# Ledger of designs, part 335: peptides against a protein of PDB entry 6TME

Target 1, 324 residues: chain A of PDB entry 6TME
Amino acid sequence: NRLKRAYIALQAWKKAFYSDPFNTAANWVGPDVCSYKGVFCAPALDDPSVLVVAGIDLNHADIAGYLPPELGLLTDVALFHVNSNRFCGVIPKSLSKLTLMYEFDVSNNRFVGPFPTVALSWPSLKFLDIRYNDFEGKLPPEIFDKDLDAIFLNNNRFESTIPETIGKSTASVVTFAHNKFSGCIPKTIGQMKNLNEIVFIGNNLSGCLPNEIGSLNNVTVFDASSNGFVGSLPSTLSGLANVEQMDFSYNKFTGFVTDNICKLPKLSNFTFSYNFFNGEAQSCVPGSSQEKQFDDTSNCLQNRPNQKSAKECLPVVSRPVDCS
Target 2, 324 residues: chain A of PDB entry 6TME as posed
Amino acid sequence: NRLKRAYIALQAWKKAFYSDPFNTAANWVGPDVCSYKGVFCAPALDDPSVLVVAGIDLNHADIFGYLPPELGLLTDVALFHVNSNRFCGVIPKSLSKLTLMYEFDVSNNRFVGPFPTVALSWPSLKFLDIRYNDFEGKLPPEIFDKDLDAIFLNNNRFESTIPETIGKSTASVVTFAHNKFSGCIPKTIGQMKNLNEIVFIGNNLSGCLPNEIGSLNNVTVFDASSNGFVGSLPSTLSGLANVEQMDFSYNKFTGFVTDNICKLPKLSNFTFSYNFFNGEAQSCVPGSSQEKQFDDTSNCLQNRPNQKSAKECLPVVSRPVDCS

## One batch from the design tools (peptide; made by RFdiffusion4, then SolubleMPNN)

Design b2_p30_7_s4
Fold by OpenDDE base, seed 1:
Order: structure tokens, then C-alpha cells, then sequence
Structure b2_p30_7_s4 (fold): chain B 324 residues (1-324), chain A 30 residues (1-30)
């Protein structure tokens, strides 16, 4: 019986709770698992006459504990939402048995260890949110081979380079922010055909921005702030016809910020502060447009307020990085 | 295949209904 297996799993999970401040699991008693708070049953996909546990939603329960391996008995779960808790440990490999997994949200917890490779085993996964945890190590390249709609990786301890397979991703939203990613943005990024939002904030990324970024015609948010990027902004950025929010602040960019970037038709906010730009077009000047907001603070611009000193600028501006 | 597309549609509808159920219960618990 599928519900009997679910009962075993849920009771094992209850035993794995260290703290339940809101008494969320107080009613997790007896065989009627479908009445459990945060447990949702539905007719089975393969047999409508059979009731199964199809969803878990324990969001914002502030539960401290871990995920026991018995959760692998919840084989009909497609929605697993346990964000904003204090769950610790690793994601159990036994979750590979949850072949219907569609949305997996473990964000804002205390999970540790490497990337949960069990997520790669789910053939129907569309939404992966593991942000605000302590996951570490390399991102598996295979994550971008999956037909995901959204990938949230931000605020973890991931390191190494961004996989070149990123270009294969069908995701509309991808966040890398506040990790320890290093190296260059792969040139394959321009192949992300469905990308709307991508965030690289606060990593150790470096090198030149690839020209292929300009192929991201559907991108509305592009944030590469707080990294170690160098060189000039690619002229191909003029191709970002739908970009609304663009942030290159807190990098080591040089060169001239051109009209073709600042005049992008949907651009509402463009922040390029805290770099080493030595020139900007008139269209890039803060206050030049009523519809657009610019920030050119702390660059090497002449006749602009709040710029770096000549002493700070000269060593960098005199040695431009050739990205060609 | 047509069969695969139909199965995917069925699954998406199943997910949609499940999401609605979750939303409704959460709203009642507020």
C-alpha cells in the first residue's frame, strides 16, 4: 500500500525533527497521512482509484532536523517544498525513487555537502531551488542538460568554474549569486534560448565577458556585479533588446561605455559603478534620461563626480586588457 | 510521439490541480 509506505516515511521524518516550533507535525499521528499538516494527497497518476501522497509543503515551518533516508518511500511526491526551515545534513540519495519530482525547493535551510546529485536522477524536474544553504564543491555539468525552467543556486558555497553546458539550459531563470564560482563565463552562454534572468553577483568570476552575451535576446535581468571581470564591455551587448536591469558594478572593467548599450530600448537601470571605465557616452550619464537610471560612480571618468583618483586609475587604465 | 505528448499533458494537469490544492489549504490555514 502506497499510503502505508508514506506513513513509514512521514513517521521517520517526524522522528528526525529536533525542533518544531509551530507544532507542524503535532497531527502527524495515525495512518491517515492525507490529513497531516503539510502533506497533500491526490489520485495516483497511474491509477486514479488509488490515493497517494503527491505533495509536501512545509515552507516557513522553522523545523530543525534532517531528511531521513525513509523519505525515499514517498515515491509519488512531485512537489517537495520545505523552504525556510532549519533542516541540516545532506539530501538523501534515496530520493532518487521519487521519479515524479517536478519541483524541489529546499531553499533557506542548513543543508551541507556537495551538489545534491539526486536531483539529476529526476526525469521530470522543472524547478530546482537549493539557494540559501551550505552546499559546496563543483556544480555538475549535467544540471544544465536537464529541461529545467528555473535553477536557483545562490547563497551557497559552490566553487570551481561554471560548466560550459550552461548553453544547453532551457531555464528562464538561473542564479549563481553569492557563491565562490571562478573562471570565465562560458561562451556557450549565448545559446541559452529561454533565458530571462541570470545573476552572477558576488563570485570570483574573472576574465572578459564573452561576446555571445549579446545573443541573449530575451534576457530582462543581467547582473554580473561584484566579481573580477576585466576588459571592455562587449559591443554585442547592443543585442540585448529586452534587458531592463543590467549591473556590472564592482568589477575591473575598462574602456568606454557606449551609446548602443545605454540606449537599449527596454533598459531601465544600468549600474556600472566601481569599475575603471575611462569614458561614457552622453546617453550613459546619470540624469540624461527620465526613463533610465544610471550609476557611473567610482570609475575613471573625466568631469564626473565621485570618481577614483588618478593614482588609482592610471595603473589600470594604462594597461587595458585586450579581450579580442 | 502523440502518446508521450498526451502523457506529459496529463502530468501537467495533475501538477496544476495539486498546486491549486496546496494553495487553497494554505490560504485556509492563514
Amino acid sequence: as target 1 above (324 residues)
Amino acid sequence: SAAKKEAEKKFEEWIKKLKEKIKERKEKEK
Scores: peptide ipSAE 0.620, ipTM 0.945, DockQ to the pose 0.906
Fold by OpenDDE base, seed 2:
Structure b2_p30_7_s4 (fold): chain B 324 residues (1-324), chain A 30 residues (1-30)
Amino acid sequence: as target 1 above (324 residues)
Amino acid sequence: SAAKKEAEKKFEEWIKKLKEKIKERKEKEK
């Protein structure tokens, strides 16, 4: 019975293919769905004597098509990997029936519409990758209430603010890059106790960086480049004991880049170019260390090469934003 | 509960085996 349902679902999906350049679904014929390319069966969790479709892996198949609602019949699927295809449309709400969903990777496709809220219905979800699509609108706050290990949202059309619930996330990796997020980074960010990598690149984020960033003791990568951040760098950044890669480039930061930041023990690369910093410690100067790489290009620094003109600097530097 | 922890462990083991199966098949198809 369960394999019959899977057959119905998979045949509906095959019918929903517009193009299959590698003939991936060529063997999707007959009732033996466990022999289908990209379909993986396992003994059911509830009954080991019953074979069920437990995984789909169609990564890199370049398939054009859509996800039909009949995919909701694949109720035993825990791994759904369909990245690097040309699937379009929306994620079917019928996927809410896939209560075992553990990893959902639809990255590098042509999906549209709002955030796929069906992902919030999966109680066991640990991995969510929806990057490189055309998802739009607001990010639901509830995404960070889930016990996810990784959240990949980059290269979409998400708008609005980053939810304050971000502090509840147990994810080690979170990417917001190349969206349309706006507003400030929530102060709750410092509560992300398992965070290793966070990327904000290429959004419309603004305001001051919250001091609570300095509480991210496990962070190895922190990239806030290409935004509208203002004010000075928080002094609490000296708390980033494990940061290796840090990028604040292409913002509107002002003030002094301190020794306490540039002497971070694990810091390998620190880019703070294309801002309005008016001073830096000697330890921040490019070439001052063999172990660390710095970029101070296009700031308001004295006696440094490739800086902004006084005309460009004066209006900004003379009106520093108070972040207190 | 003990039952919940056991069920979670069983599920994780099931996922692990499934991942291994996927990996093995992909390696054979290369």
Scores: peptide ipSAE 0.619, ipTM 0.947, DockQ to the pose 0.900
Fold by OpenDDE base, seed 3:
Structure b2_p30_7_s4 (fold): chain B 324 residues (1-324), chain A 30 residues (1-30)
Amino acid sequence: as target 1 above (324 residues)
Amino acid sequence: SAAKKEAEKKFEEWIKKLKEKIKERKEKEK
């Protein structure tokens, strides 16, 4: 029966624990898996008379171990929340059998290897959180073909470019922060129709910002800080009607920060510090508004405090990158 | 299809109930 399979899986997992500081698996004894701490049963979707393991929640258990292949026997699991542990190794391919997977949270662990492509096999997946791990390599383009609500990739070792398929994403929240992504932001970004929050912080992204960013009408948070972006800010950023938090700090931007950007109607915080901007509109000046906070620190602005020296500015400002 | 939409709704409700169960148990364990 399904519970017997679950028992096998859970016992295999218990055996795969190297450390259980809170004795979370202490009661993982006997056939009554539904009583196991962090194990949750529900009536099966296909047969309400059958009880199945439907959820795992071991969040914040500080468990050291790995995910054994026997976890593939948990075929009815839709919620898998094991964040803030010390699980290591790779995500088992056997998890492809978990066809009901809806939320997969393995964040704050010690997982390694490439992107867990098994996540792409789950037809019902809505939430993917793999942040704060050691996943590496390329992000598969197919991730953005999934009907995900949220994609958390931050604080990993992902490399290469952001896939152009990003425009197909229906996610409201996408985080790329603190990886090793390189190249330009794809122009297709403007097609992300449900995007509310996107974070690129602390990558190796470069080039000009695509004009298509201005099409992100529902974006409330746009953070591109700590990258290698160049050129002027796109004039189309005036289209970000709902942006509240915008950060372009710690880049190599040049040019003039315009009124059209600083007067965005929902803008609360706009940080463009640590760039090479040579001018700003009066509306961009810190302290010019009570409702908006600006940071223009460490640019090439005239008559502003805490700016770069002429020696630092001239080589960059005199050679503006044309993004046209 | 209507059938697909119904199945999705059923699944979402099932997930909702499961989330509630998880929340309730975790609160009791505190």
Scores: peptide ipSAE 0.580, ipTM 0.941, DockQ to the pose 0.913
Fold by OpenDDE base, seed 4:
Structure b2_p30_7_s4 (fold): chain B 324 residues (1-324), chain A 30 residues (1-30)
Amino acid sequence: as target 1 above (324 residues)
Amino acid sequence: SAAKKEAEKKFEEWIKKLKEKIKERKEKEK
């Protein structure tokens, strides 16, 4: 019986709670698992006459505990939302049995260990949110081979380079922010045909921006701030016809910020502060447009306020990195 | 295949109904 298996799983999970400050699991008593708070039943896909546990929603429950391996008995769960808790440990490999997994949100917890590779085993997964945890190590390249709509990786301890397979991703939103990613942005990034938002904030990324970024026709948000990027901005950025928010601040960029970038048709905010730009077009000057906001603070610009000293600028500006 | 497309559609409809159920319960608990 599927509900009997669910009962075993849920009772094991209740036992794995160290703290339940809102008494969320107080009613997790008896065989009627469909009445449990945060547990949602539906008719099974394979047999509408059979009731199964199809969803878990324990968001914002502040529960401390871990995910026991018995959760693998919840084979009909497609929605697993347990964000904003204090769950610790690793994601159980037994969750590979949850073949209907569609949305997996474990964000804002205390999970540790490597990337939860069990997520790669779910054939129907569309939404993956593992942000605000302590996941570490390398990102598996295979994550971008999946037909995901959204991938949230930000605020973890991921290291190494961004996989070249990123170009295969069908995701509209991808976040890498506040990790320890290093190396260059892969040139394959331009192949992300469905990309709307990508965030690289606060990593150790370096090198030149790939020209292929200009192929991201659907991108509305592009944030590469707080990294170690060098060289000039690619001229191909003029191809970002739908970009609204663009941030290159807190890098080591040099060269001239061109009119073609600042006149992008949908651009509302463009921040390029805290770099080593030595020139900008008039269209890039803060206050030059009522429709666009610019920040050119702390560059090497002439006749602009709040710029770096010549002493700070000269060593960098005199040795521009050629990205060609 | 046509069968695969039908199965995918059925699954998406099932997910939609489940999401609605979750939303409705959460609204009642507020």
Scores: peptide ipSAE 0.617, ipTM 0.945, DockQ to the pose 0.909

Design b2_p30_8_s1 (from b2_p30_8, 15 letters changed)
Fold by OpenDDE base, seed 1:
Formats: sequence, structure tokens, C-alpha cells
Structure b2_p30_8_s1 (fold): chain B 324 residues (1-324), chain A 30 residues (1-30)
Amino acid sequence: as target 1 above (324 residues)
Amino acid sequence: SAAEIAAALSRLPPELAEKLEEVRRAHAAK
């Protein structure tokens, strides 16, 4: 009996709660699991006459505890939303049995360990949110082979390089922000055909920006701030026809910020502050446009306010990195 | 039963109900 299995799973989970400040699981009593708060039943996909647990929503419950392996008995769950809790430990491998998983949101918890590779086992997964946890180690390249709409990885402890398989991703939104990623952005990034928003904020990324970024025609948000990028901005950025928000601040960029970039047709905000740019087109000057906002603070620009000292600029500007 | 199913569905938040329908559509498309 599918509901009996669900009962076993949910009771095991309740026992795994260390704290339930809102008494969310107070009514988790008895075999009628469909009446449980945060548990949602629906007709089974294989048999519409059978009621099964199809969704879990415990968002914002502030529950402390862990995910027991018995959760693998919830084989009909397609929606698993448990964000903004205090769940700790690892994501159970037993969740591989949840073959209908469509949306998995465990964001804003205290999960640890490597990337939850169980997520790769779900053939129908479309949404993955594991942000604001303590996941660590390398990102599996296979994550980008999945047909995901969104990939939220930000605010974790992931390290090493971004996999080259990123170009295979069909996701519209990808966040890498506030991790420990290092190395270069893969050149394959330009192959992300559905990409709208990508965020690299606050990592240890370095090297030159790949020219292939300019192929991201659908991108509306591109944020690479707070990294160690060097060299000039690629001239191919003029190809970002739909970019609205662009941030390259807090890097080590050099060279000239060109008119072709600052005059991008949909550009609303362009921040390139806290770099070592030694020139900018007039169209890039803050206040030059009523429709666009620019920030050129703390660069090596002449005749601009709030720039770095010559002492700080000269060693860097005199040794430009060749990205060609 | 149909009545139990209807009762269960009535408790679903609108957003979740919509998402479940998306799941159904996705499954049917495979």
C-alpha cells in the first residue's frame, strides 16, 4: 500500500525532528497522511483512482532535524519543498527511489557533504535549489546534462572549476554565487541556448572572460562581480542584445570599456567599479544617460572621481594581460 | 475514492496544484 509506505516515511521523519517551533507536525498522527500539514496528495499518475503523496511543502517551518532514509518510501513525490528550515546532515541516497521528482528545493538549510548526486538520478527533474547550505567539493559535470529549468547553487562551499559541460545546460537561470569556485569560466558557456540569468558573484574565478559570452543572446542578467578576472572585457559582449543587468565589479580587469558595451540596447545597469580600467567611452560615464546607470568607481580612469591612486594603478595598468 | 481525491486536492495551495499539473503534462509527454 502506497499510503502505508508514506505513513512509515513521514513518521520516521517526524521522529527525526529535533525541534518543531511552529508545531508543523503536530497533526502528523494516524494513517491519514493526506491530512498531514505540509503533505499533499493527488491521484497517482499510473492509476487515477489511487491517492498518493505527491508533494511535500514544509517551507519556512524552521524545523531542526535530518532527512531519514525512510523518505525513500515516498516514491510518488514529485514536489519536495523544505526550504528555510534547519535540517542537517546529508541528502539520503534512498531518495533515488523518488523517480517522479520534478522540483527539489532544500535551500536555506544546514545540509553538508558533497553535491547530492541523488539529484542526478531523477529523470524528470526540472528545478533544483540547494542554495544556502554547506554543500562542498566539486560540482558534478553531469548536473548540466540534466534538462533543468533552473539551477541554484549559490551560498555553499563548492570548489574547483566550473565544469565545461555547462554549455550543455538548458537552464534559464544558473547561480554559482558565494562559493569557492576557481579557474576560468568555460568557453562552452556560449552554448547555453536558454540562458537568461547567470551569477558568478563572490567566487575565486580568474583568467580572462571567454569571448563566447557574447553569444548569450537571451541573457538579461550577467553578474561576474567579486572574483579575480583579468584582462580586457571581450569585444564580443556587444552581442548581448538583451542584457539588462551587468556587473563586473571587484575584479582585476584592465583596458578600455568600449562604447559598444555601454550602448547595449537593453542595458539598464552596468557596474564595472573596483577594477583597473584605464579608459571608458563617453557613453559609459555615470550620468551620461537617463536610461542607463553606470558605476565606474575605483578604477584607473583619468579625470573621474573616486579612482585609485597612480601608485596602485601603475603596476597593473602597465602590465596588461593579453587575452587573445 | 473520488470524494477523497477531491477533498485532498482542495487543500492544495494554488501554486502546488499548478505545478502538479505541470508534472502530469511532463509525464504524459514522455
Scores: peptide ipSAE 0.166, ipTM 0.767, DockQ to the pose 0.967; fails the geometry check
Fold by OpenDDE base, seed 3:
Parts: C-alpha cells; structure tokens; sequence
Structure b2_p30_8_s1 (fold): chain B 324 residues (1-324), chain A 30 residues (1-30)
C-alpha cells in the first residue's frame, strides 16, 4: 500500500543521513510514518478514506546526507520543504513519480549538477526554490513554460543566457541573482504580465536593456545591479508605474537619467551609482525628495560629490553605445 | 480510519494544511 511505500522511502532516506544534529529522525521507527517528525499525512486526493504522506518539512534541520532514489516512492507528496540542511548530490530523477508536487524547496543545501530537470516533469508545480546551492549549467527554457508563482534560482552556478521563453512565465517573483548568466535580457521580458519582483544582481549580463522592460506594469522590484549593461536607460522605463525599488548600480550605463524615471509615482529607492552617467535631472539628485532615496555615487556627473575622474569617464562617455 | 485521519490532520501546521487544500483545489481543476 501507499504507506508501506512511504515507509520504504523514509527508511532509505534515514539511512542516507550522515548527520542529524537535532535528532530529527530519531522517531523515524516503525510503520507509522504519519507519526514521523517532519512527515505529514493527509487524505488521498483520489480516496479520502486513505491516509497518505502528503508533505515533508525538514526545514532548518541541519541534516547532512543525500536524497536517495527511493524517495520516488513518496508518490503522494505535494509539499517538499527541506531547506537549510546540508544535503548533497543531485536531485533524483525518480522524483518524477511525485506527480502531485506543488511546492519544492531545496534551498540552502549543497546540491550540485545541472538544473534538476525532474522539476519540469511535475505538472502541478507552483513553487520552486533551488537557491543557495551549487547547481550549474544552462537554465532549461521549459522552466518558464510552467505555471509557477515563484522561481528562486539565485546563488547558484548557472551560466549561459536567460531563455527567451521568460516572457511566457506567469511568476510574480523571479530571482537570477548571483549566478553566471551572460548575454542580454530577452526582449520577451515585457510579456511577463504577472511579474512583481525580478532580480538579476551579480551576473555577467550585458548589452542594452530592452525597451520592453517598460511594459512591466506590475513590477515593484527591479534590480539589475552588478552586471555589464551598457547604453542609456530606456525611455520606456517611465512606464513602470508601480516600481518601488529599482537598482542599476555597478554597470556601464551611460547617458542622462531623466525626470520621467526619477518621478515614477511609486518609486521609493532608485540606485544608479557606479556607472558612467554624464547627467541627471534635478529630480534624481539625492536629497531632492523626502519620499524617495537616490544614489548617484561614482558616475560622470558634473557638480556632484564622489564622482569618477575625468580620466575614468572620458574613454567611456566619449564612445556611447547606440542601443537603437 | 476516520480517527487516524483526524489525528494526522491535527498534527499539520496551519499553513501546511492550507497549502494542502490548495493542492486539492488545483487537482480538482484538472
């Protein structure tokens, strides 16, 4: 039966623990898996009279070990939360059998290898958190074909370009931060109609920002700091009617920071420091507003403190990148 | 049994119980 399969899976997992500092699995003894700490049972969806393992919550257990293939026997699990542990290895492909997977959180672990493509096989997945691991390689384009509410990819080793399919995503929150992504932000980004927060911090992204960013009407947080972006800020950024936090710092942007950007109605914090901007509107000057905070440090602005030297500015400012 | 189910459900964190209900709804919508 289902609970017997769950027992086999959970006992195999217990054997795969190298260290359990809080003795989380101490009571993982006997066939009554529903009494196991961190294991949660619920009525089966197909038969309410049958009890099945529906959720795993081992968050913050500091467990060292790996995920054995026998976890594929937990076919009724919809919630899998094991963040803030020391699990290593790869995500087993056998988890493809967990067709009810709804939330998958393996963040803050020591997982390695390519993107766990098994996550793409889960038809009902709504939440994916794989941040703070050592996943590497390219991001599968198919990830954005899924109806996810949130996609957390930050603090990994992902590389290559961001897939063009990003525009198909219905996610409200997407984080790419602290990876090795390269290339341009796809123009299709403007099609992300449900997007509230997107973070590109600390990658190797380059090129001009696409004009289509201005179509992100619901975005409240847009952070593209610490990359290699060039050119002027798109004039279409004036369309970000709901942006509250915006950060373009530590790039190679040039040109003029306009009133239309700095006067965005919901803007509370706009950081554009450590670039090569050669002008800013008065509304962009730090201290010009009580409701908004600005940082224009280390640009090529005249009559502003803490700017780059002429020697640093001239080579870049004199050769502006045409993004048209 | 009904008693076992009730006992198991009583152990669920409220947030998890709510999420499981969301899963149920999502499944029913298929």
Amino acid sequence: as target 1 above (324 residues)
Amino acid sequence: SAAEIAAALSRLPPELAEKLEEVRRAHAAK
Scores: peptide ipSAE 0.145, ipTM 0.767, DockQ to the pose 0.956
Fold by OpenDDE base, seed 2:
Structure b2_p30_8_s1 (fold): chain B 324 residues (1-324), chain A 30 residues (1-30)
Amino acid sequence: as target 1 above (324 residues)
Amino acid sequence: SAAEIAAALSRLPPELAEKLEEVRRAHAAK
């Protein structure tokens, strides 16, 4: 009996709660699991006459505890939303039995350990949100082989390089922000045909930006701020026909910010402050447009306010990195 | 029972119900 298995799982989970400040699980009593707060039943996909637990929604419950292995008995769950809690430990490998998993949101918790590779075992997964946790180590390359619509990885402890498989991703939104990723952005990034938003904020990324970024025709948000990128901005960025928000601030970029970038047709905000740019086109000057907002603060620009001193600029500007 | 199923579905948040339907469609497409 599927509901009996669900009962075992949910009672094990309730036992794994250390704190339930809103008494969310207060009614988690008895065999009628479909009446449990945050537990949602639906007809089974293989037999519409059978009722199964299809969804969990415990968002914003502030529950402290862990995920016990018995959760693997919830084999009919397709939606697992437990964000904004205080769950700790690791994601159980037993969740591999949840073959219908479609949306997995464990964001804003206290999970630790390596990337939850069990997520890679779910053949139908479309949404993965593991942001605002303490996941660490290398990002598995296989994550980008999944047919995901969104990948939220930000605010964790991930290290190493971004996998070259990123180009295989069909996701529209990908966040890497506030991790410890290092190395270069892979050239394969240009193959992300469905990409709308990508965020690299606050990592240890370095090297030159790949020219292939200019192939991201659908991107509306591109944020690479607060990294260690060097060299000039790729001229191919003129190909970003749909970019609205672009941020390259707090890097080590040099060279000239060109007219063809600042005149991108849908560009609304372009921040390139806190770099070592030594020139900009007139179209890039803050206040030059009513429709576009620019920030050129703290560069090496002549005749502009709030720039770096010659002492700060000279060592960097005199030794430009050749990205060719 | 049909009544139990109906009661369970009536308790679903509208957004979640829609998502479950999406899952159903995705599964059927395989």
Scores: peptide ipSAE 0.167, ipTM 0.765, DockQ to the pose 0.947
Fold by OpenDDE base, seed 4:
Structure b2_p30_8_s1 (fold): chain B 324 residues (1-324), chain A 30 residues (1-30)
Amino acid sequence: as target 1 above (324 residues)
Amino acid sequence: SAAEIAAALSRLPPELAEKLEEVRRAHAAK
């Protein structure tokens, strides 16, 4: 009996709650699991005459506790939304039995440990949100082999390099922000054919930007701010025909910011402040356009306000990194 | 039962119901 298994799982989970400030699980009593608050039943995909637990929504319940292994008995769950709670521990490996998992949102919790590799076992997963946790270690390359629409990894403790498999991703939105990623952005990034938004904010990324970024024709948001990138901006960035928001601030970029970047047709905001740029085209000057906003603060630009001192600029500008 | 199914479906938030339908479509497409 599928609902009996669900009952066992949900009662085990209730027992694993340390705090339920909104009494969300107060009605989690008895065998009628479909009446439980936050538990949603639907006809089974394999047999429409059978009711199964198809979804969990405990978003914003502020529940403290952990995920017990008995949750693996919820084999029919396709939607698992438990964001904005205080769940701790690790994601149980037993969740590999949830082969129908479609959307997995455990964001804004207190989960720890390595990347939850159980997510890689779900063949139909489309949405993965693990942001605002304490996941650590390397990002498994296999994550980008998944046919995901969105990958939210930001605000964790992930380390190491971004896998080269990123180019295989079909995701439209990917966030790496506020982790500890290091190394270069892989050249394979240009192969992300469905990419609309990518955010690298606040990592330890370095090296030159790959020219292949210019191949991201569908990207509307590209934020690489607060890293250690060096060299000049790739001339191929002129290929970003749909970019609206672009941020390269707080890096170590040098060289000249060109017209072909600042005149991108859909560009609304371009921030390249807090770098070591030594020149910019007139089209890049803040106030030069009414439809575009620019920020050139704290560079090495001549005849512009709020720039770095010659003392700060000279050692860097005189020794530009060659990215060719 | 059909009645139980109808009752269960009636409890679904509209957004969740739509998502479940999306899952159903995705499953059928495989």
Scores: peptide ipSAE 0.177, ipTM 0.786, DockQ to the pose 0.946

